Peptides against a protein of PDB entry 7AE7. Designs and how they scored, part 216

Target 1, 321 residues: chain A of PDB entry 7AE7
Amino acid sequence: KVYKDLREFLEVLEQEGQLIRVKEEVNPEPDIAAAGRAAANLGKNQPAVFFEKIKGYKYSVVTNVHGSWQNHALMLGLDKNTSTKDQFYELNRRWDKFPVPPNVVKREAAPCKENVIDKDINLFEILPLYRINEQDGGFYISKASVVTADPEYPDDFNKLNVGTYRIQVKDRDRVGIQALAMHDIAVQLEKAEAENKPLPIAITIGNNPLVTFMASTPVGYNQNEYEFVGALQDGVPMDIVKSDLYDHLYVPAGSEVVLEGHIIPRVRTVEGPFGEFPGSYSGARLQCEVKIDRITHRTNPIFENLYLGIPWTEIDYLMAL

## One batch from the design tools (peptide; made by RFdiffusion4, then SolubleMPNN)

Design b2_p24_2_s3 (from b2_p24_2, 10 letters changed)
Fold by OpenDDE base, seed 2:
Structure b2_p24_2_s3 (fold): chain B 321 residues (1-321), chain A 24 residues (1-24)
Amino acid sequence: as target 1 above (321 residues)
Amino acid sequence: MDPASIAAAKESLEKAKAELAALE
């Protein structure tokens, strides 16, 4: 089984009993985090948790999408009871199919293009934002697949980077992004900042689960994560679409939300603290600032966000593979 | 997840909601 988008995966998770729907209205705080913790306490079969109604918001939240070995098996299109060993074997077998180039679809065929916001940008109208941890210094977007290119080689598709970064919401149309020196985005940003130019960026939310997986998996600077997604789909290409603002940036065609904008050159603002691990908070730091210039989104977009619960976080499963 | 585990999960979620509501 191959998934075009998050919605197809959530449907399979629900059919397989790996998704819990919360149909009752919940408070964004503390209910989402508490429900996530309750789901984590269910042991090895940790389901995704889908919140249909969030008080004060229009749209839904889903958490813990990758939060179990069963969910990982299903992500690979395997039986949910496939052993971790057999999942790794299959992952490695498929990895050898790299590269599998993506299909570039037309704008009209891309669900992420159903709606456009290009004026009066307000992230709080599109994303049901909440504090993941009680002591977080703000609202975080923690499962975004962030698309950037090499500003020296913008047309080199092999240098197109899709990565996962800590993103704090700073204002209605601004986010802080943690670009660590070890990340490919930091290399690209350094080149842009050397010339005092903005770095084009697309922050994609609610993707095909293999896109989220690959965005969290370190690859070579000259390797495109989308070509690995096709490999992990057992040789079936994924669908991508050109961004609206930038000819050289491509986003997953099925993304729930796409935030298009730029990293402001040579600007650093306070970001954090954030609870990266249960009971562990990173201090406040000066981080890069992104201006959001355009949003595209699916009708009734689902905000996929990371679950940070005890004892096993969703990150632990994303990093364990 | 078996139906019993789903039921237990829902019960755990409802309990968590009740505990949260008792804190508000």
Scores: peptide ipSAE 0.014, ipTM 0.459, DockQ to the pose 0.020
Fold by OpenDDE base, seed 4:
Formats: C-alpha cells, sequence, structure tokens
Structure b2_p24_2_s3 (fold): chain B 321 residues (1-321), chain A 24 residues (1-24)
C-alpha cells in the first residue's frame, strides 16, 4: 500500500490497532507527554497516540507515528508483523529503484493548499504547541520535513534538500532552527549568508510517513529525498506541489501544514534547551531564525510531533532503519 | 496491537489524566 498523506497512514494504523484515539479534552501539558510515555510503556508494539481535543487549541495532535517496528512495517505497506530483518530486506530492495521522480501536481489538486494565512500569522492558532519535556526552553516542532534549495543552483532539483531539524517556536511568526554543519541546509545557508541574502524555506508538518522517514535519513547533497520516497513506494512517484512563495521549492502535496518563509541572514538567537534524550538536555545555543511569511494548511490540520519519552523513543526507531 | 493492549493503554492514559487533574 502507498499513502498519499498522513491521514491515510493514520487510518491504517487505527485499523491495525496501532493507534490510540484520545477523545476526551486534554491539557497540552503535561497530558500529551504523559500519554506518550504511557503508550511507550506498552512494550515493543507501541501505538501512535491521537489527541482529538486539546484545551486552548482548535486542532489535534498525533504523536509516536513512527514509534514501533509494526508502524514501520505498515509504513512500507507490509504486514504489521513483518520481521525487522524482512523490513530491512524490503527497504534495501526498494532503495535500488532510486531515482523515482515525483509527480508535480497543480496547486488546486494539493490538499496542503486548502487554506492560506498570509497576514497576522500566529503559529499558536494553527499548531497545538506544548513542551515535549518539562524542562524544555519552549515549544518545539520536532518532526517537520524542512525544504531548502541551493541558492547558487535554485533550479537544480537534485540539490533540493528535505531534512529534519530541531525547530523551536520563538514568536507568533518566528522559529529557531538548528542547522548543524553536517546538514545540507548548513551548506545552503552558508552560501546565502555569504551574499547576505535570506534563505528561502518551507517547513512541512504532518506528511506521508515515508517523507518524514527520508527527511530523517542522510542522503548525498546531489540526491533528492523525494526521489527516494518514490523508490520506497516501490516505484510509485510521490506527489509534490510548488510552494506559494518560491517557484524552486516543492512541498509534499498532502502536508497538513506548510510554513513558508526565510532564514534571516547573519542573525543568531538563543535556542534551547531541549531534551533530545531522556535525562540529556542540550544547552542553549545561538541558532538561525526563520521568519514565517505564509502558511498553507489542510482543513482541521493535524499537528504531528515527535515523542521523546522513554527508550525506545520514536527517534530511536526513525534512526534504526 | 491487540485489543487488550489498546485497552490497557487507554486505562493508563486515563489514570495519568486523573493523577494530573488531582495535582491542579
Amino acid sequence: as target 1 above (321 residues)
Amino acid sequence: MDPASIAAAKESLEKAKAELAALE
């Protein structure tokens, strides 16, 4: 099975008994994190947790989407009881199909374009933000697929980068992003900052689970993550659409939320601390700042966020493949 | 996940919510 978006995957997770739906109103803190910990304690067959109602917010949260080997099997369209060995075998078999170029769909065919916010941007109105860990220095978007291009080669699709980065909410329309030197985004940012230019960015939230997987998987600088998604879909192209602000940035057509903006050149602001692992907080650092200039989103957008509670965490499963 | 594990997870979640509500 191939999934067009997060919603199709969540439907399968629910059908397979790999999703817990919380229908009662919860407090964003500490209930979301507590529920994630409770789900992680269920052993190796950890479900996703879907929160329908969050006090003070309009929209829903889902966490722990990639939080088990069963969820990874289902992501690959396999039986949920497929062994880890057979999952790796199938992953490697499909990897050899690279490249599988994506389909560029029209704007009117892309679910991520259902709603637009281009003024009075407030991230808190769109995303049910909460502290993942009690000691976090703020609210994090920890499972976004971030799209950037090479500013010297903006039309080179092979240099289009889709990566996962730590993103702290800084204000209603600003986020801090951790662009480490080992990340392709850091190379692109260095080029933009050398000319004192903004780096165009699209932060995509709530994607096809294979997009999230590939955004978390290191690839070559001249390899496009979307072409690997098509390979991992066993040769079925994924659907992408042009961003609204930038002709050279393409986003997943099915994204729940797309934050379009720019990295402000040569500006660094305090980001963190963040609990990357249980009991391990990275200190506060000076990191890049993104201005959000436009939001597109699906009607009733689902905020997919990472669960970082107890080992094995969702990040351990995302990194283990 | 089997139905019993899902039920146990929901129960654990409800207990956690009740404990949290008692701390407010």
Scores: peptide ipSAE 0.016, ipTM 0.486, DockQ to the pose 0.021
Fold by OpenDDE base, seed 3:
Parts: structure tokens; C-alpha cells; sequence
Structure b2_p24_2_s3 (fold): chain B 321 residues (1-321), chain A 24 residues (1-24)
């Protein structure tokens, strides 16, 4: 099975008993994190947790979408009881199908374009933000697929990067992003900053689970993550759409939320601390700052956010491959 | 495909398999 978006995957997770739906109103803190920990304690079969109602917010949150080997099997469209070994063999078999070019859809055909916010941007109105860990220095967007391009080669689709980065909400229309020197985004940012130019960026939230997986998987600088998504879909292209602000940036057509903006050149602001691992906090650092200039989103957008809990975090499943 | 990236991915995967096999 191939999924067009997060919603189709969540439906399958629910059908397979791999999603818990919380229908009662919860407090963002501590209830979301507490429920995530409770789900992690269910043993090897960790379900996703979907919160329909969050106090003070309009929209829903889902966590722990990639939080088990069963969820990973289902992501590949396999039986949930497929062994880790067989999942790996299938993943490798599909990986060899690279490249599978994406299908570029029209704006009118892209669910991520259903709603537009281009003024008075407030991330808190769109995303039910909460502290993932008690000691976090703020609210984090931890499961975004971030789209950037090489500013010297903006039309080279092979240099389009889709990566996962730690993103702290700094203000209504500002986020901090951790762009480490080892990341492809850092190479692109260095080129932009050398000329004191902004780096165009699209931060996409709530994607096809294979997009999120590939954004968390290191690939070559001249390899496009969307072409791997098509490979992992067993040769079925994924749907992408042009960003609203930038002709050279493409986002998943089915994204729940797309934050379009730019990394401000040569600006660094305090980011963190963040609990990257249970009981481990990264210190506060000077990180890049993104100005959000436009938001597009699906009607009733689902905020997919990472669960970070003991004993095995969702990151561990995303990186264990 | 950078051969080094493929090798690193394979090594990480073999390590993950070994860790999983040790937990069983």
C-alpha cells in the first residue's frame, strides 16, 4: 500500500490497532507528553497517539507515528507483523529503484494549499505547540521535513534537500533552526550567507510517513529525497507541489502545514535547551533564525510532532534504519 | 550514490540488527 499523506497512514494505523485516539480534551502540558510515555510503556507495540482536542488550541496533535517496528512495517505497506529482517530486505530492494521522480501536481490539486495565511502570522494559531520535555527552553517542531535548495543551483532538482532539523519556536513568525555543519542545509546556508542573502526555506509538517523517514535519512548532496520516497513506494511517484513563495522549492502535496520563509543571513539567536534524548539535554546554542512569511495548510491541520520518551524514542526508529 | 554513505548506512543497519538480536 502507498499513502498519499499522513491522514491515509493514520487511518491504516488505527485499523491495525497501532493508533490510540484520545477524544477528550487534554492539556498541552503535561498530558501530551504523559500519554506519549504511557504509549511507549506498552512494550514492543508502541501505537501512535492522536489527540483530537487540546485545550487552548483549535487543531489536533499526533505523536509516535513512527514509534514502532509495526508502524514501520505499515509505512512500507507491509503486514504489521513483518519481521525487522524482512522489512530491511524489502527496504533495500526498494532502495535500488532510485531514482523515482515525483509527480508535480498543480496548486489546485494540492491539499496543503487549502488555506493560506500571508499576514499576521501566528504559529500558535496553526500548531498546538507544547513543551515536549519539562526542561525544554521552549516549544519545538521536531518532525518537520525542511526543504531548501542550493542557492547557486536553484534549478537543480538533485540538489533540493529535504531534511529533519531541530526547530524551536521563537516568536509568532520566527523559528530557530539547528543547521549543523554536517547537514546539507549548512552547505546551502553557507553559500547564501557568503553573499549576505536569505536562504529560502519551506518547513513542512504532517507528511506522508516515507517523506518523514527520508528527511531523517542521510543521502548524497546531489540526491533528492523525493526520488527515494518514490523508490520506497515500490516505484510509485510521490506528489509534490511548487511552494507559493519560491519557484525552485517543492513541498509534499499532502503536507498538513507548510511554513514558507527564509533563513535570515548572518543572524544567530539563542536556541535550546532541548531534550534530544530522555534525560539528555543539549545546551543553549546560537542557531539560525527563520522568518516565516507565508503559511499554507490543510483544513483542520494535524500537527505531527515527535515523541521523545523512554525506553525507545521515535527518533530511534527513524534512525535505526 | 556515494559509496561511503551506502557503506555507513549498511554498517549502521548491521549494528542495529546486532543490538536487536542481543535483546532477543
Amino acid sequence: as target 1 above (321 residues)
Amino acid sequence: MDPASIAAAKESLEKAKAELAALE
Scores: peptide ipSAE 0.000, ipTM 0.323, DockQ to the pose 0.017; fails the geometry check
Fold by OpenDDE base, seed 1:
Structure b2_p24_2_s3 (fold): chain B 321 residues (1-321), chain A 24 residues (1-24)
Amino acid sequence: as target 1 above (321 residues)
Amino acid sequence: MDPASIAAAKESLEKAKAELAALE
């Protein structure tokens, strides 16, 4: 089975009993993190947790979407009881299908374009933001697929990068992003900053689960993550759409939320601390700052965010495959 | 996850909420 978006995957997780739906209103803190910890205590069969109602917010949160081998099997469209060995075998078999070019859909056909915010931008109105860990230095967006391009070769689709980065909310329309030197985004930013130019960026939230998986998987600088998503879909192309602000940036057509903006050149602000693992915080650092200039989103957008709380976190599964 | 496992997870969530409310 192939999924067009997060919603189709969540439906399958629910059908397979790999999703818990919380219908009662919860406090964003500490209830979301506490519920994630409770779900992690269920052992190897950790479900996704879907919070329908968050106090003070309009929209929903889902966590732990990739948080088990069963969820990874289902992501690949396999039986949930498929062994880890057979999952790896199937991943390797499908990887050999690279490249599978994506379909570029029209704006009108892209669910991520259902709503537009281009003035009075406030991330808190769109995303039910909460501290993932008690000692986090702020609100984090930890499971976004971030789209950037080479500013010297903006029309080279092979240099389009889709990566996962630690993102701290800094203001209503600003986020800090951790661009480490080993990340393709850092190479692209260096080129933009050499000319004192902004780097165009699209931060996409709530995607097809294979997009999130590939955004967390290192690929070559001249390889496009969307072409690997098509390979991992067993040769079925994924759907992408042009960003609203930039002709050279393409986003998943089914994204729940797309934050379009730019990395401010030669600006660094304090980001962190963040609890990447239980009892382990990466310290505060000087990181890049993104100005959000436009938001597009699905009606009733789902905020997919990373669950962190116990060993074998969602990140361990994303990095283990 | 079977219906019993879903029920157990919901119960664990409610227990966690109760424990949190007792700490406040």
Scores: peptide ipSAE 0.012, ipTM 0.446, DockQ to the pose 0.020

Design b2_p24_2_s4 (from b2_p24_2, 16 letters changed)
Fold by OpenDDE base, seed 5:
Structure b2_p24_2_s4 (fold): chain B 321 residues (1-321), chain A 24 residues (1-24)
Amino acid sequence: as target 1 above (321 residues)
Amino acid sequence: MKPESVEAARASLEKALAELEALK
């Protein structure tokens, strides 16, 4: 099976008994993290946890979407009981189909374009933000697929980067992003900053599970993650759509939320700490700052966020494939 | 990933998990 969006995947997870739906209103803190820990205690067969109602927010949260080998099997459209070995075999078989170019859909055909916010931007109105760990220095968006391009070659689709980065919410329309030197985004940012220009960015939340997987998987600088998604879909192209602000940025057509903006050149602000692992916090550092200029989103957007609680953490599964 | 990279990722995960289980 191939999934167009997060919602189609969540439906399959629920049908397969790999999603727990919490229908009762929960507090963002500490209940989301506590429920995630409880789900992790179910052993190796950890379900996703879908919170329908978050106190003080309009929209839902889902966590632990990639949090088990069963969920990974289902992501590949395999039987949920497919062995890890057979999952890896199938991944490798499909990987050889690269490149599978995506379909560029029209704006009117893209679910991520159902709603637009271009003024009075407030991330807290769109995302049910919470501290993942008690000692976190703020609210994090930890499972976004971030789209950037090479500013010298903006029309080179092979240099379009889709990556996962640590993102701290700084204000209603500002986020900090951790662009480390080893990340493709850092190369692109360096080029933009050399000319004192903003780097265009699209931060996408709640995607086709293979997009999230590929955004967490290192590929070559001249390899497009969307073309690997098509390969991992066994040769079925994924659907992408042009961003609203930038002609050269493409986002998943089915994204729940798209934050379009720019990295402010040569500005660094304090980011962190963040609890990447239980009891282990990355120190506060000066990191890049993104201004959000436009939001597009699906009606009743689902905030997909990473579960960081008890090993196996969701990050471990995302990095293990 | 090359098959080698998948096995390396698996080994890294298994190691990280074993380390985390040992911290409990």
Scores: peptide ipSAE 0.007, ipTM 0.400, DockQ to the pose 0.023
Fold by OpenDDE base, seed 2:
Structure b2_p24_2_s4 (fold): chain B 321 residues (1-321), chain A 24 residues (1-24)
Amino acid sequence: as target 1 above (321 residues)
Amino acid sequence: MKPESVEAARASLEKALAELEALK
């Protein structure tokens, strides 16, 4: 089975008994993180947790979407009881199908374009933000697929990067991003900053689970993550759409939320601390700052966020491949 | 954090999970 978006995957997770729906209103803190920890404690068959109602917010949260081998099997469109060995075998078999170019859909056909916010941007109105860890220095968006291009070769689709980065909410319309030197985004940012130019960026939230998987998987600088998504879909192309602000940036057509903006050149602000591992916090650092200029989103957008609770964490499953 | 709130959230989740297992 191939999934067009997060919603189709969540439906399958629910049908397969790999999603818990919390229908009662929860507090953003501590209930979301506590429920994530409790789900992680259920053993090997850890479900996703979907929070329908969050006090003080309009929209829902889902966590632990990739948080088990069963969820990973289902992501690949396999039986949920497929062995880890057979999942790896199938993943490797499909990987060899690279490249599978994505379909570019029209704006009117892309669910991520259903709603637009282009003024008075407030991230807290669109995302039910919460502290993942009690000692976090702020609210984090920890499961976004971030789209950037090479500013020297903006039309080279092979240099379009889709990556996962630590993103702290800094203000209503600003986020900090951790662009480490080993990340492809850091190469692209260096080129932009050399010219004192903004780097165009699209931060996409709530994607096809294979997009999130590939955004967390290192690939070559001249390899497009969307072409691997098509390979992992056993040769079925994924659907992408042009960003609204940038002709050279493409986002998943089914994204729940797209934050379009730019990295401000040569600006660094304090980011962190963040609980990267259970009981371990990275210190505060000077990191890049993104100005959000436009938001597009699906009607009733689902905020997909990473669960960073007790090992096995969701990141362990995303990085275990 | 009051221990009671974490325990209540855990109990609510365990109940929801038991209900899910009973449906399998």
Scores: peptide ipSAE 0.017, ipTM 0.533, DockQ to the pose 0.017
Fold by OpenDDE base, seed 3:
Structure b2_p24_2_s4 (fold): chain B 321 residues (1-321), chain A 24 residues (1-24)
Amino acid sequence: as target 1 above (321 residues)
Amino acid sequence: MKPESVEAARASLEKALAELEALK
């Protein structure tokens, strides 16, 4: 089984009994985080949790999408009861199919292009933002696949980077991003900042689960994460589309929300604290600032966000494979 | 431990949410 987008995967999770749908209106705080903790307490069969109605917001939230070995098996299109060993075997077998180039689809064929916001940008109107942890210094987008390119080689598709980074909402149209020196985005940003130029960026939310997996998996600087997604789909190419602002940035065609903008050159602002682990907070630091210039989104976009519950976080499952 | 049914998980979630509302 191959999934075009998050929605196809959520449908399978629900059919397989690996998704809990909360139909009652919840408060963004503390109910979403509390429900996540309760789901994590279920042990080995941790379901995704889908919140249909959130007080003060128009759209839905889903969390814990990658939160179990059953969900990982289903992500690979395997039986949900496939052993961890057999999941690793199949993952490794498919990895050897790299590279599988993606299909570039037309703008009109890409669900992420259904709606456009190019003025009066307000992230709070599109994303049901909440504090993930009680002591967080703000609202975080913790499960985005962030697309950047090498500014010296913008047409080199092999240098297109899709990564997962800590993103704090700073204003209606601004986010802080943690670009650590070990990340490919930091190399690209250094090149842009050397010339005092903005770095083009697309922050994609609610993706094909293998895109999210690959964005969380370190690969070589000259390797494209989308070509690994095709490999992990057992040789079936994924669909990508050009960003609206930048000809050299490609986003998943099925993304729920795409935030297009730029990293402001040589600007650093206070970001954090964030509870990266239960009971452990990374302190406030000076981080990069992104200006959001355009949003594209699916109709009734689903905000996929990371769950950081005990005993295993969703990121622990993403890193364990 | 037998994997608790999705129903048991839902009931646990609902109970946890109710306990949190009672703490407000």
Scores: peptide ipSAE 0.016, ipTM 0.495, DockQ to the pose 0.020
Fold by OpenDDE base, seed 4:
Structure b2_p24_2_s4 (fold): chain B 321 residues (1-321), chain A 24 residues (1-24)
Amino acid sequence: as target 1 above (321 residues)
Amino acid sequence: MKPESVEAARASLEKALAELEALK
């Protein structure tokens, strides 16, 4: 099975009994985090948790999408009961199919383009934001696939980077991003900042689960994560679409929300603390700042966010590879 | 965390799980 988007994957998770749908209205805090903890206590077969109604928000949240070996098997289009050994074997077999170039679709064919916000941007109107941990210094977007390019080689598709970074909401149209020196985004940002230029960025939320997986998987600077997604789809290309603001940035066609903007050159602001591990907080640091200039989104967008709070969170399954 | 909110969220999940198991 290949998934075009998050919604097709959530449908399969629900059919396979790996999705819990919470239909009752919840408070964003503390109920989402509390429910995620309750789900983590269900043992090894942890389902995704879909919150249909969140007090004060219009749209839904889903957490724990990658939060079990069953969900990981289903992501690979395997039987949910496939052993971890056989999942790794199949992943390695498919990895050798790289590169599988993505299919570039027209704007009109991309679900992420159904709605546009280009003025009076307010992230709180489109994302049901909440504190993941009680002592977090703010609201985090923790499961975004962030798209950037080499500003020296913007037309080199092999240098297009899709990565996962810690993103703190700073204002209605501003986020902080943690770009560490070991990340490909840091190389691209250094080149932009050397010329005191903004770095174009697209922050994509609610993707095909293999996009989220590859965005969390280190690859070479001259390797495109979308070409690995096609490999992991057993040779089926994924669908991408050109960003609205930038000719050289491509986003997953099926993204629930796309935040298009720029990293402000040579600006650093305080970000954190964030509860990266249960009972452990990453300290506050000076991090990059992104201005959001345009949002595109699906109708009734689903905010996919990482659950962090108990041992065996989604990150443990994403990092176990 | 308010204990009431934790227990409410847990009860909602447990109910949803029971409904899901009943469909299997």
Scores: peptide ipSAE 0.025, ipTM 0.502, DockQ to the pose 0.017; fails the geometry check

